# Peptides against a protein of PDB entry 4Y8H, part 37

Target 1, 196 residues: chain A of PDB entry 4Y8H
Amino acid sequence: TSIMAVTFKDGVILGADSRTTTGAYIANRVTDKLTRVHDKIWCCRSGSAADTQAIADIVQYHLELYTSQYGTPSTETAASVFKELCYENKDNLTAGIIVAGYDDKNKGEVYTIPLGGSVHKLPYAIAGSGSTFIYGYCDKNFRENMSKEETVDFIKHSLSQAIKWDGSSGGVIRMVVLTAAGVERLIFYPDEYEQL

## One batch from the design tools (peptide; made by RFdiffusion4, then SolubleMPNN)

Design b2_p16_2_s2 (from b2_p16_2, 7 letters changed)
Fold by OpenDDE base, seed 2:
Structure b2_p16_2_s2 (fold): chain B 196 residues (1-196), chain A 16 residues (1-16)
Amino acid sequence: as target 1 above (196 residues)
Amino acid sequence: SKPLRNEEWLATTTAA
């Protein structure tokens, strides 16, 4: 798996490969390597597929309950819920989760939750078995306040490199763009990104 | 099972 989330001028973009290697899960609108937990709060999931699916389902339910009581949750609140669940289940959970979201006050935000259940706010985050191969590339090419197009290209090139070297990554590159304008889903096929 | 097919994933809308 290769996953990442990147803040940019107008919000945040999540990206992931599509290769399945860790086991079966129920395919639906919510469960994917890019998973919606609220309208403009999403996550990237790696590790134990079934376990992270369950965590994301619980978070989504929690955020719906939160919304009914207090209004739309912040991305930080969502990350906190993920953090607590990952920490409480760390003995039976192999998970690398990236939480990303957009709101008018905080704009795009990214929180990474590595194995163990800590939480770290970053301008961008990478995770999964493929991330090992692209730390250098991402460090050299990331810039703050990029345009949407620049950020899409950055993620596309980064994940392309990860897929090139990681046998557990492959398939299509999927992205979710979160901005004030709404939610946009993107997809890029091997014939395109393998030539980058 | 496998994740959503590409066309199914793209067709999914986000509820407000």
Scores: peptide ipSAE 0.218, ipTM 0.722, DockQ to the pose 0.031
Fold by OpenDDE base, seed 3:
Structure b2_p16_2_s2 (fold): chain B 196 residues (1-196), chain A 16 residues (1-16)
Amino acid sequence: as target 1 above (196 residues)
Amino acid sequence: SKPLRNEEWLATTTAA
């Protein structure tokens, strides 16, 4: 798995590969690693698919309840719910989750929740088995307040490199762009990103 | 790529 989320001038973009693995076996399946928990709050999931899906479902329900009572939740609120669930279940959970969202007040925000259930607010975050190969690249190439196009390219190049070196990553690159304008879903195929 | 609707995105992803 290779996942990341990047803040930029107009909001935030989440990105993920789609390869499904069971141990050392690479399945001919596509895994949805970008999951909506609110209109403009999404997450990237790595680790146990079943466990992280359950957490995401609980968060989604919680945020729907929150919205009915208090209005649209902040990304920080969503991250807090994820953090609490991950921390409470840390002994039975092998998961890394990146929470990303947009609102008009806070703009794009990224929160990373590594194994153990801590929470860290960052301008961008990477996770998954493929992330180990691109820490240097991302650190060198990330810039604050990039354009949408620059950010898409940054994520595409980053995940392409991760996929190149990580056997547990591959398939298509999916992205979700969260801005004031709405939600935009993007997909990039191997023929596009392998040549980068 | 161009932006996709959710159902189109999921269908395309599954087909990939």
Scores: peptide ipSAE 0.098, ipTM 0.745, DockQ to the pose 0.037
Fold by OpenDDE base, seed 5:
Structure b2_p16_2_s2 (fold): chain B 196 residues (1-196), chain A 16 residues (1-16)
Amino acid sequence: as target 1 above (196 residues)
Amino acid sequence: SKPLRNEEWLATTTAA
């Protein structure tokens, strides 16, 4: 798995590969690793697909209840719910989650929740088995307040490099763009990103 | 890249 989320001038973009693995085997099924928990709050999931999906379902329910009572929750609120669930279950979970969202007050925000259930607010975050191969690239190429196009390009190049070296990453690259304008879903195929 | 509707995104992902 290779996942990341990047804040930029107009909001935040989440990105993920789609490869499904079972032990040493690469499955043909494409996995959705970008999950909606609120209109403009999404997460990237790595580790146990079933466990992280269960957590995301609980978060989504909590945020729906929150919305009905108090209005739209902040990304920080969503991250706090994820953090609590991951921390309370840390002995039984294999989960790395990146929470990303947009609202008019806070703009784009990224929170990373690594194994163990800590939470860290960052301008961008990477995770998954493929992330180990792109720390250097991301550190050298990330910039604050990039344009949408620059950010898409940054994520595409980053995940392409991760996929190149990580046998557990591959398939298509999917992105979700969260801005004031709404939600935009993007997809990039190997024929395009493998040439980068 | 072209923005995709959710159903189109899921269908494209499944086809990949």
Scores: peptide ipSAE 0.123, ipTM 0.774, DockQ to the pose 0.037
Fold by OpenDDE base, seed 4:
Structure b2_p16_2_s2 (fold): chain B 196 residues (1-196), chain A 16 residues (1-16)
Amino acid sequence: as target 1 above (196 residues)
Amino acid sequence: SKPLRNEEWLATTTAA
């Protein structure tokens, strides 16, 4: 798995590969690693797919309940819910979750929740088995307040490199763009990103 | 949630 979320001038973009692995072999199957928990709050999930899906489902329900009572939650609130659930279940979780969202007040925000249930607010975050291969690349190439196009390219190149070296990553690159304008889903296929 | 195919994922979806 290779996942990341990147704040930029107009909001935040989440990105992920789609490869499914089971044990020692690569399954010819697509995995959803970008998950909506609110209109403009999404997460990237790595580790145990079943466990992180359960967490995300709980968060989504919690945020729906929150919305009905208090209005639209902030990204920080969503991250806090994730953090609590991950911390409470840390002994049974193998999970890395990145929470990203947009709102008019806070703009794009990224919160990373590594194994253990801590939470860190960052301008961008990477996780998954493929992330180890691209820490250097991301550090050298990330810039704050990039354009949408620059950010898409940054994520595409980053995940392409991760996929190149990580056997557990592959398939298509999916992205979700969260801005004031709304939610946009993007997809890039191997024939394109492998050429980078 | 069940993994979505690419076309399905591109469409507006509800999580879970």
Scores: peptide ipSAE 0.250, ipTM 0.744, DockQ to the pose 0.035

Design b2_p16_2_s3 (from b2_p16_2, 9 letters changed)
Fold by OpenDDE base, seed 3:
Structure b2_p16_2_s3 (fold): chain B 196 residues (1-196), chain A 16 residues (1-16)
Amino acid sequence: as target 1 above (196 residues)
Amino acid sequence: SSPLRHEKYLATTTAA
C-alpha cells in the first residue's frame, strides 16, 4: 500500500494506490483505500484490509452519533476516535491510517495514526509499505499552500514513485479532494502515471 | 450505521 494526504491552500487531498494482496497474490487490483467516515472527513487505510475496514465502520458510526447530538465533528475528533480504537486494540490490529478532513474553521487537516495507535498532526502524511521509498521525494517537493493542481501533481508523482518500487502497491491512483466546495473523487490509470 | 457491521470484514486476511 501507498497512501498519503496533503493539506493545500483550499483544503486537503487524500491519495492511495489500489492494490490489495494476500500472501504472494494480488487479491484485488482496484481496491478503494480511501474511506469516508463523514461528509468531509475521510481516511487512507493501510495494513489489514479487514481490520481497517472494521475500524472505519466503527468510526463512521461514532461520528454519525456525534453529528446527531452535537453537529459536524472536527477532523481532530475523528482522529481521536481512530486513535482510541487503534491504541486499545494494538495487540490484535494491523492498521496504518491517515485521517484527513476539511472544515471552515480548521481548513484542511491531516492526522497520521501508525501502528501502535499514536496520533500525529502533520501538514502532510505518507504511509504504507510504499511510503518508505518516497520520504525523500516528498520532503523535497512538498510545499505549503499549493494549488489544487500542484497538490494533485505532487500526490500523483509521489505515489507513482512508491508504486514503482513497492510490489505491494499498484493499480490505479485514487484521490479525494476535500474543500469548501465539496468532495471530488479523482482516478489516474497506470498509463497516466507510470511515465512520470 | 451499526458498529456490529465490522464482523463481516474480519473474515478476510487481505492486506494492502
Scores: peptide ipSAE 0.049, ipTM 0.607, DockQ to the pose 0.088; fails the geometry check
Fold by OpenDDE base, seed 1:
Structure b2_p16_2_s3 (fold): chain B 196 residues (1-196), chain A 16 residues (1-16)
Amino acid sequence: as target 1 above (196 residues)
Amino acid sequence: SSPLRHEKYLATTTAA
């Protein structure tokens, strides 16, 4: 898996590859690792597909309940729910999650939740088995307050590099753009990103 | 690179 989320001028963009593996076998070439937990709060999932999906489902439920009682939750609130679940189950859980969301007050925010269930707010985050190959690239090329187009290109190039070197990453690159204007889904195919 | 960004997530059964 190669996943990332990047804050930018107008919000946040989540990105992910789509390969799922079981051992050395490619179980699914087009897995959607970008999961909605609220209208403009999403997560990137790495680790156990089953475990992280279960966590996301629970978070989604909690946020729906929260919304009915208190209104739209903040991204920080969502990250806190993820943190609690990941921390309380850390001994039996293989989950690495990046939470990202947009609201009018806080704009785009990114929270990374590594194994163990800590939470860290960052301007951008990368995770998954492919992330190890792109720390240097991301640190060199990330800039604060990029345009949408610059951010899409940054994510596309970053994930392309991760996929190039990580056998557990591949397929399509999916992105979700969260801004005041709404939610936009993007997809990029190997024929395009392999040439970068 | 920030240490907070240096997390490699390993999977168990079905992963990516």
Scores: peptide ipSAE 0.045, ipTM 0.571, DockQ to the pose 0.416; fails the geometry check
Fold by OpenDDE base, seed 2:
Structure b2_p16_2_s3 (fold): chain B 196 residues (1-196), chain A 16 residues (1-16)
Amino acid sequence: as target 1 above (196 residues)
Amino acid sequence: SSPLRHEKYLATTTAA
């Protein structure tokens, strides 16, 4: 898996590859690792597909309940719910999750929750087995307050490089853009990103 | 009951 989320001028973009594996076998070539937990709060999932799907379902339910009682939750609140679930179940879960969201007050925010259940707020985050190959590239090329197009290109190039080196990553590159204007889903195919 | 208080264990069948 190769996943990332990047804050930019107008919000945040999540990105992911789409390969799911079982040992050495490719189980699914077009997995959606970008999961909605609220209208403008999404996550990137790495680790056990079953574990992270269950976590995301619980978070979504909790945020729906929260909304009914208190109004729209912040991205920080969503990250806290993820953190609690990951920490409390750390002995029985394999999960690496990036939480990203947009609201008018805080704009785009990114929280990374690695294995173990800690939480870290960052301007951008990368995770998954493919991320080990692109720390240097991302550090060199990330800039604050990029445009939407610059951010899409940054994510596309980053994930393309991760996929080149990580046999557990591949398929299509999916993105979700979260801004004041709403939610936009993007998809990029191998014929495009392999040439970068 | 809060879902946050429920322990869950799922067998790892696939990885992403």
Scores: peptide ipSAE 0.051, ipTM 0.610, DockQ to the pose 0.109; fails the geometry check
Fold by OpenDDE base, seed 5:
Structure b2_p16_2_s3 (fold): chain B 196 residues (1-196), chain A 16 residues (1-16)
Amino acid sequence: as target 1 above (196 residues)
Amino acid sequence: SSPLRHEKYLATTTAA
């Protein structure tokens, strides 16, 4: 897996490859690793597909309850729920999650929750087995307050490089754009990103 | 009242 989330001028963009493996076999070529937990709060999932799906479902339920009682939760609140679940169950979970969201007060925010259940607020985050190959590239090319187009290109190039080197990553590149204007889903195919 | 997933995996899988 190669996943990332990047804050930018107008909000935040999440990105992911789509390959799921069972041992040496490709089990699914078009997995959706970008998961909605609230209207403008999403996550990127790496590790056990079953574990991270269960966690995301529980978080979505808690945020629905929160909304009915208190109104729209912040991205930080969502990250706290993820953190609690991952930390309290760290001995029985294989989960690496990036939480990203947009609201009018805080704009785009990114929280990374690596294996072990710590939480880190960052301008951008990368995770998954493919991320090890692109730390240097991302550090050199990330800029604060990029445009939407610049951010899409940054994510596309980053994930393309991760996929190139990581056998556990591949398929399509999916993105979710979260801004004041709403939610937008993007998809890019190998014939485009492999040439970068 | 938990949300339902759109797809179910047939075997233990890793998304790394």
Scores: peptide ipSAE 0.037, ipTM 0.602, DockQ to the pose 0.122; fails the geometry check

Design b2_p16_2_s4 (from b2_p16_2, 10 letters changed)
Fold by OpenDDE base, seed 4:
Structure b2_p16_2_s4 (fold): chain B 196 residues (1-196), chain A 16 residues (1-16)
Amino acid sequence: as target 1 above (196 residues)
Amino acid sequence: SSPPRLPVHLANTTDA
């Protein structure tokens, strides 16, 4: 898995590869690792597919209840719910999650929740087995307040490099763009990103 | 000013 989320001028973009493996086999070439937990709060999932799906479902449920009682939750609130679930179950979970969201007050925000259930607010985050190959690239190329197009290109190039070296990453590159204007899904195929 | 280095997660796997 190679996943990332990047804050930019107008909000935040999440990105992921689409390969799921089981042992030595590619179980799914087109997995959607970008999961909605609220209208403009999404997450990237790595680790156990079953564990992270269950966590995301629980978070979505909690945020729906929250919304009915208190209105739209902040991204920080969503990250807190993820953190609590991951921390309380850390001995039984294999879960690495990046939470990203947009609201008018806080703009785009990114929270990473690695194994163990800690939470870290960052301007951008990378995770998954492929992330080890792109720490250097991301550190050199990330800039604050990029345009949408610059951020899409940054994520596309980053994940392309991760996929190139990580046998557990591949397939398509999916992105979700969260801004004041709404939610936009993007998809990029190997014929495009392999040439980068 | 750059984000700290975080531990690498496992690939997204299914139960086998």
Scores: peptide ipSAE 0.030, ipTM 0.584, DockQ to the pose 0.782
Fold by OpenDDE base, seed 5:
Formats: sequence, C-alpha cells, structure tokens
Structure b2_p16_2_s4 (fold): chain B 196 residues (1-196), chain A 16 residues (1-16)
Amino acid sequence: as target 1 above (196 residues)
Amino acid sequence: SSPPRLPVHLANTTDA
C-alpha cells in the first residue's frame, strides 16, 4: 500500500494505490483505500483491509451521531475518534490511517495515525509499505499552499515512485480532492503514471 | 517544517 494526504491552497487531497495482497499474491488490483467517514472528511487506509474497514465504519457511525447532536465535526474530531479506536484496539489491530478533511474554518487538515494509535497533525502525510521509498521525494518536493494541479501532480509522482519500488503497491492511483467547492474523485491508470 | 519519518505500515492485505 502507498497512501498519502496533502494539504494545499484550497483544501486537501488524499491519494492511494489500489493493490491488495494476500501473502505474495495480488488479491485485488483495484481496491479503494480512500474511505469517506463524513462529507468532507476522508481517510486513507493501510494494513489489514478488514481491520481498517471496520474502524472506518465505526468512525463513520460516530461522526453521524456527532453530527446529529452537535453539527458537522471538525477533522480534528474525526482524527480523535480514529485515534481512540486504533489505540484501544492496538493489540488486535493492524492499521495505519491518514485522516484528511476540509472545513471553511480550518481549511485542509491532515492527521496521521500510525500503528499504536498515536495521532500527528501534519501538512502532509505518507504511509503504507510504499511510503518508505518516497520520504525523500516528498520532503524535497512538497510545498505549502500549492495549487490543486500542483498537488495532484505531486501526489501522482509520489505514488508512482512508491508503486515502482513497492511490490505491494500498484493498480490505479485514486485521489479525493476536498475543497470548499466539494468532493472530487480522480483516477489515474498505469499507462499514465508509470512513465513519470 | 518536515513531517517526521514514521514506521512503514504493512500492505493492505486481505485476511488469509
């Protein structure tokens, strides 16, 4: 898995590859690792597919409940719910989650929740088995307040490099763009990103 | 500021 989320001028973009594996075998080539937990709060999931899906479902439920009682939750609130679930279940959970969201007050925000259930607010985050290959690239090329197009390109190039080196990553690159304008899903195919 | 280097997570796997 290669996942990332990047804050930019107008919000935040989440990105992910789509390969799932079972041992040495590719189990699914087109998995969606970008999961909605609220209208403009999404997550990237790595680790156990079942575990992270379960966590995301629980978070979605909690955020729906929160919304009914208190109004739209902040991204920080969502990250806190993820953190609590990941921490409390850390002994039986293989989950690395990046939470990203947009609201008009806080704009785009990214919270990374690695194994163990800590939470870290960052201008961008990378995770998954492919992330180790792109720390250098991301650190060199990330800039604050990029345009949408610059950020899409940054994520596309980053994940392309991760996929190139990580046998557990591949398939399509999916992105979700969260801005004041709404939610946009993007998809990029190997023929496009492999040549970058 | 640069984000910290975090441990690599496992691939997204199905339960075997």
Scores: peptide ipSAE 0.029, ipTM 0.582, DockQ to the pose 0.782
Fold by OpenDDE base, seed 3:
Structure b2_p16_2_s4 (fold): chain B 196 residues (1-196), chain A 16 residues (1-16)
Amino acid sequence: as target 1 above (196 residues)
Amino acid sequence: SSPPRLPVHLANTTDA
């Protein structure tokens, strides 16, 4: 898995590869690792597909309840719910999650929740087995307040590099763009990103 | 600012 989320001028973009593996086997080539937990709060999931989906489902439920009582939750609130679930279940959970969201007050925000259930607010985050290959690239090329197009390109190039080196990453690159304008899903195929 | 280096996560896997 190679996942990332990047804050930019107008919001945040989440990105992910689509390969799911079972040991050495590719179980699914087109997995959707970008999961909605609220209208403009999404997550990237790595680790156990079943475990992280269960967590996301629980978070979605809690955020729905929250919304009914208090209105739209912040991205921080969503991250805190993820954090509690991941931390409390860390002994029996393989989960690495990046939470990202947009609201008019806080704009785009990214919270990374690595194995163990800590939470870190960052301008951008990378995770998954492929992330180890792109720390240097991302650190060199990330800039604050990029345009949408620049951010899409940054994510596309980053994940392309991760996929190139990580056998557990591959398939399509999916993105979700969260801005004041709404939610936009993007998809990029190997024929495009492998040439980068 | 650059984010801190975090531990590498496992790939997204299915249960056996």
Scores: peptide ipSAE 0.027, ipTM 0.584, DockQ to the pose 0.840
Fold by OpenDDE base, seed 2:
Structure b2_p16_2_s4 (fold): chain B 196 residues (1-196), chain A 16 residues (1-16)
Amino acid sequence: as target 1 above (196 residues)
Amino acid sequence: SSPPRLPVHLANTTDA
């Protein structure tokens, strides 16, 4: 898996590859690792597919309940729910989750939740087995307050490099753009990103 | 409310 989320001028973009593996076997080429937990709060998932989906489903339920009582939750609130679930179950699950969201007050925000259930707020985050190959590239090329187009290109190039080196990553590159204007899903195919 | 613990799953696939 190669996943990332990047804050930019107008919000945040999440990105992911789509390969799922069982050992050395490719179980699914088109897995959706970008999961909605609220209208403008999403996550990137790595680790156990079943466990991380269960976590996301529980978070979605809690955020729906929260909304009915208190109004739209912040991205930080969503990240805290993920953190608690990951921490309480750390001995029985493998999960690396990036939480990203947009609201008018805080704009785009990114929270990374690595194994163990800690939470870290960052301008951008990368995770998954493919991320080890692109720490240097991302550090060199990330800039704050990029345009939408610059951010899409940054994510596309980053994930392309991760996929190139990580046999556990591949398929399509999916993105979700979260801004004041709404939610936009993007998809890029190997014939495009392999040439970068 | 506090989030519950997850049920034990048999994970047959991994998002690596």
Scores: peptide ipSAE 0.030, ipTM 0.646, DockQ to the pose 0.143; fails the geometry check

Design b2_p16_3_s1
Fold by OpenDDE base, seed 5:
Structure b2_p16_3_s1 (fold): chain B 196 residues (1-196), chain A 16 residues (1-16)
Amino acid sequence: as target 1 above (196 residues)
Amino acid sequence: MAAALAEAAAERAASL
């Protein structure tokens, strides 16, 4: 897996590859690793497909309950729910989560939750087996307050490089854009990103 | 039903 989330001028963009593996075999080429937990709060998933889906389903339920009682939750609240689940179950879970969301008060926010269930608020985050190959590229090329187009290009180039070197990453590049204007899903195919 | 169980079993062993 290669996943990332990047804050930008108007919100946040999540990005992921789409390869799922079972041992040495590719089980699915077009997996959706970008999962909705609220209208404008999403996560990127790495590790066990089953564990990360179960965690995301529980978080979605908690945020629906929260909304019915208190109104729309913040991204920080969502990250706190993920943290509680990942930390309390760390010995039985293989889950790496990036939480990203947009609201009018806090704008775009990113929280990374690695194995062990710590939480780190960052302007951008990368995770998964492919992330090890792109730390240097991302550090050199990330800028705060990029445009939507600059951010899409940054994610596309970053994930393209991760996929190039990580055998556990591949397929399509999926993105989710979260802004005041709404939610937008993007998809980029190998014929486009392999040329980068 | 059997195909759905086999697919679910394959998904349980899947890594992202």
Scores: peptide ipSAE 0.327, ipTM 0.699, DockQ to the pose 0.100; fails the geometry check
Fold by OpenDDE base, seed 3:
Structure b2_p16_3_s1 (fold): chain B 196 residues (1-196), chain A 16 residues (1-16)
Amino acid sequence: as target 1 above (196 residues)
Amino acid sequence: MAAALAEAAAERAASL
């Protein structure tokens, strides 16, 4: 897996590859690793497909309940729910999650939750087996307050490089753009990003 | 019940 989320001028963009593996086999080439937990709060999933889906489903339920009682949750609140689940079950779960969301008060926010269930708020986050190949690239090329187009290009180039070197990553690049204007899903195919 | 357990086991074997 290669996943990332990047804050930018108008919000946040999540990105992911689409490969799922089972041992030496490619189980699915077009997996959706970008999962909605609220209208403008999404996550990137790495690790166990089953574990990360179960966690995301529980978080979605909690955020729906929260919304009915208190109104729209913050991205920080969502990250806290993920953290509790990941930390309390750390011995039985293999989950690496990036939480990203947009609201009018806090704008775009990114929280990374590695296997231990710690939480780190960052301007951008990368995770998964492919992330090891792109730390240097991302650090050099990330800028705060990029445009939407600059941020899409940054994510596309970053994930393209991760996929190139990581055998556990591949397929399509999926993105989700979260802004005041709404939610937008993007998809980029190998024929486009392999040429970057 | 057995089918649901087998499906859950197969899903647990998949890695993202």
Scores: peptide ipSAE 0.329, ipTM 0.691, DockQ to the pose 0.104; fails the geometry check
Fold by OpenDDE base, seed 2:
Structure b2_p16_3_s1 (fold): chain B 196 residues (1-196), chain A 16 residues (1-16)
Amino acid sequence: as target 1 above (196 residues)
Amino acid sequence: MAAALAEAAAERAASL
């Protein structure tokens, strides 16, 4: 897996490859690793497909309950729910999660939750087996307050490089854009991103 | 039945 989320001028963009593997076998070429937990709060999933799906379902339920009682949750609240689940169950879970969301008060926010169940708020985050190949590239090329187009290009180039080197990553690049204007899903195919 | 069990087993072993 290669996943990332990037804050930008108008919100946040999540990005992911689409390969699912079982050992050396490619089980699914078009997996959706970008999962909605609230209207403008999404996550990137890495690790066990089953574990991360279960966690995301539980978080979605908690955020629906929260909304009914208190109104729209913050991205920080969503990250806290993920953190509690990942930390308290760390001995039985293989889950790496990036939480990203947009609201009018806090704008775009990114929280990374690695296997240990710690939580880190960052301007951008990368994770999955492919992320090891792109730390240097991302550090060199990330800028705060990029445009939507600059951020899409940054994610596309970053994930393209990760996929190039990581046998566990591939397929399509999916993105989700979260802004005041709403939610937008993007998809980029190998014929486009392999040429970068 | 066998196909559904195989799919469920494959999903349990699948990694992202």
Scores: peptide ipSAE 0.330, ipTM 0.691, DockQ to the pose 0.101; fails the geometry check
Fold by OpenDDE base, seed 1:
Structure b2_p16_3_s1 (fold): chain B 196 residues (1-196), chain A 16 residues (1-16)
Amino acid sequence: as target 1 above (196 residues)
Amino acid sequence: MAAALAEAAAERAASL
């Protein structure tokens, strides 16, 4: 897996590859690793597909309940729910989560929750097995307050490099753009991103 | 919670 989320001028963009593995084999399944937990709060998933799906489902339920009682939750609230689940179950989970969201008050926010269930607020985060190959690229090329287009290109190039070197990453690059204007889903195919 | 996660993990042997 190669996943990332990047804050930018108008919000946040999540990005992911789509490869799924079963042990030493690449599964013929394209997985959407970008999961909605609220209208403008999404997560990137790495590790166990089952564990991360179960966590995301529980978070989605909690955020729906929260919304019915208190109104729209903040991204920090969502990250807190993820943190509680990941930390309390750390001995039985293989889950790496990036939480990203947009609201009018806080704008785009990113929280990374690695194995163990710690939580870290960052201007951008990368995770998964492919992230190891792109730390240097991301550190060199990330800038605060990029445009949407600059941020899409940054994520596309970053994930392209991760996929190139990580056998556990591949397929399509998916993105979710979260802004005041709404939610936009993007998809990029190998024929496009492999040329970068 | 842990039981539901364990059950889901048993059904889905896929890694991301």
Scores: peptide ipSAE 0.291, ipTM 0.734, DockQ to the pose 0.124; fails the geometry check

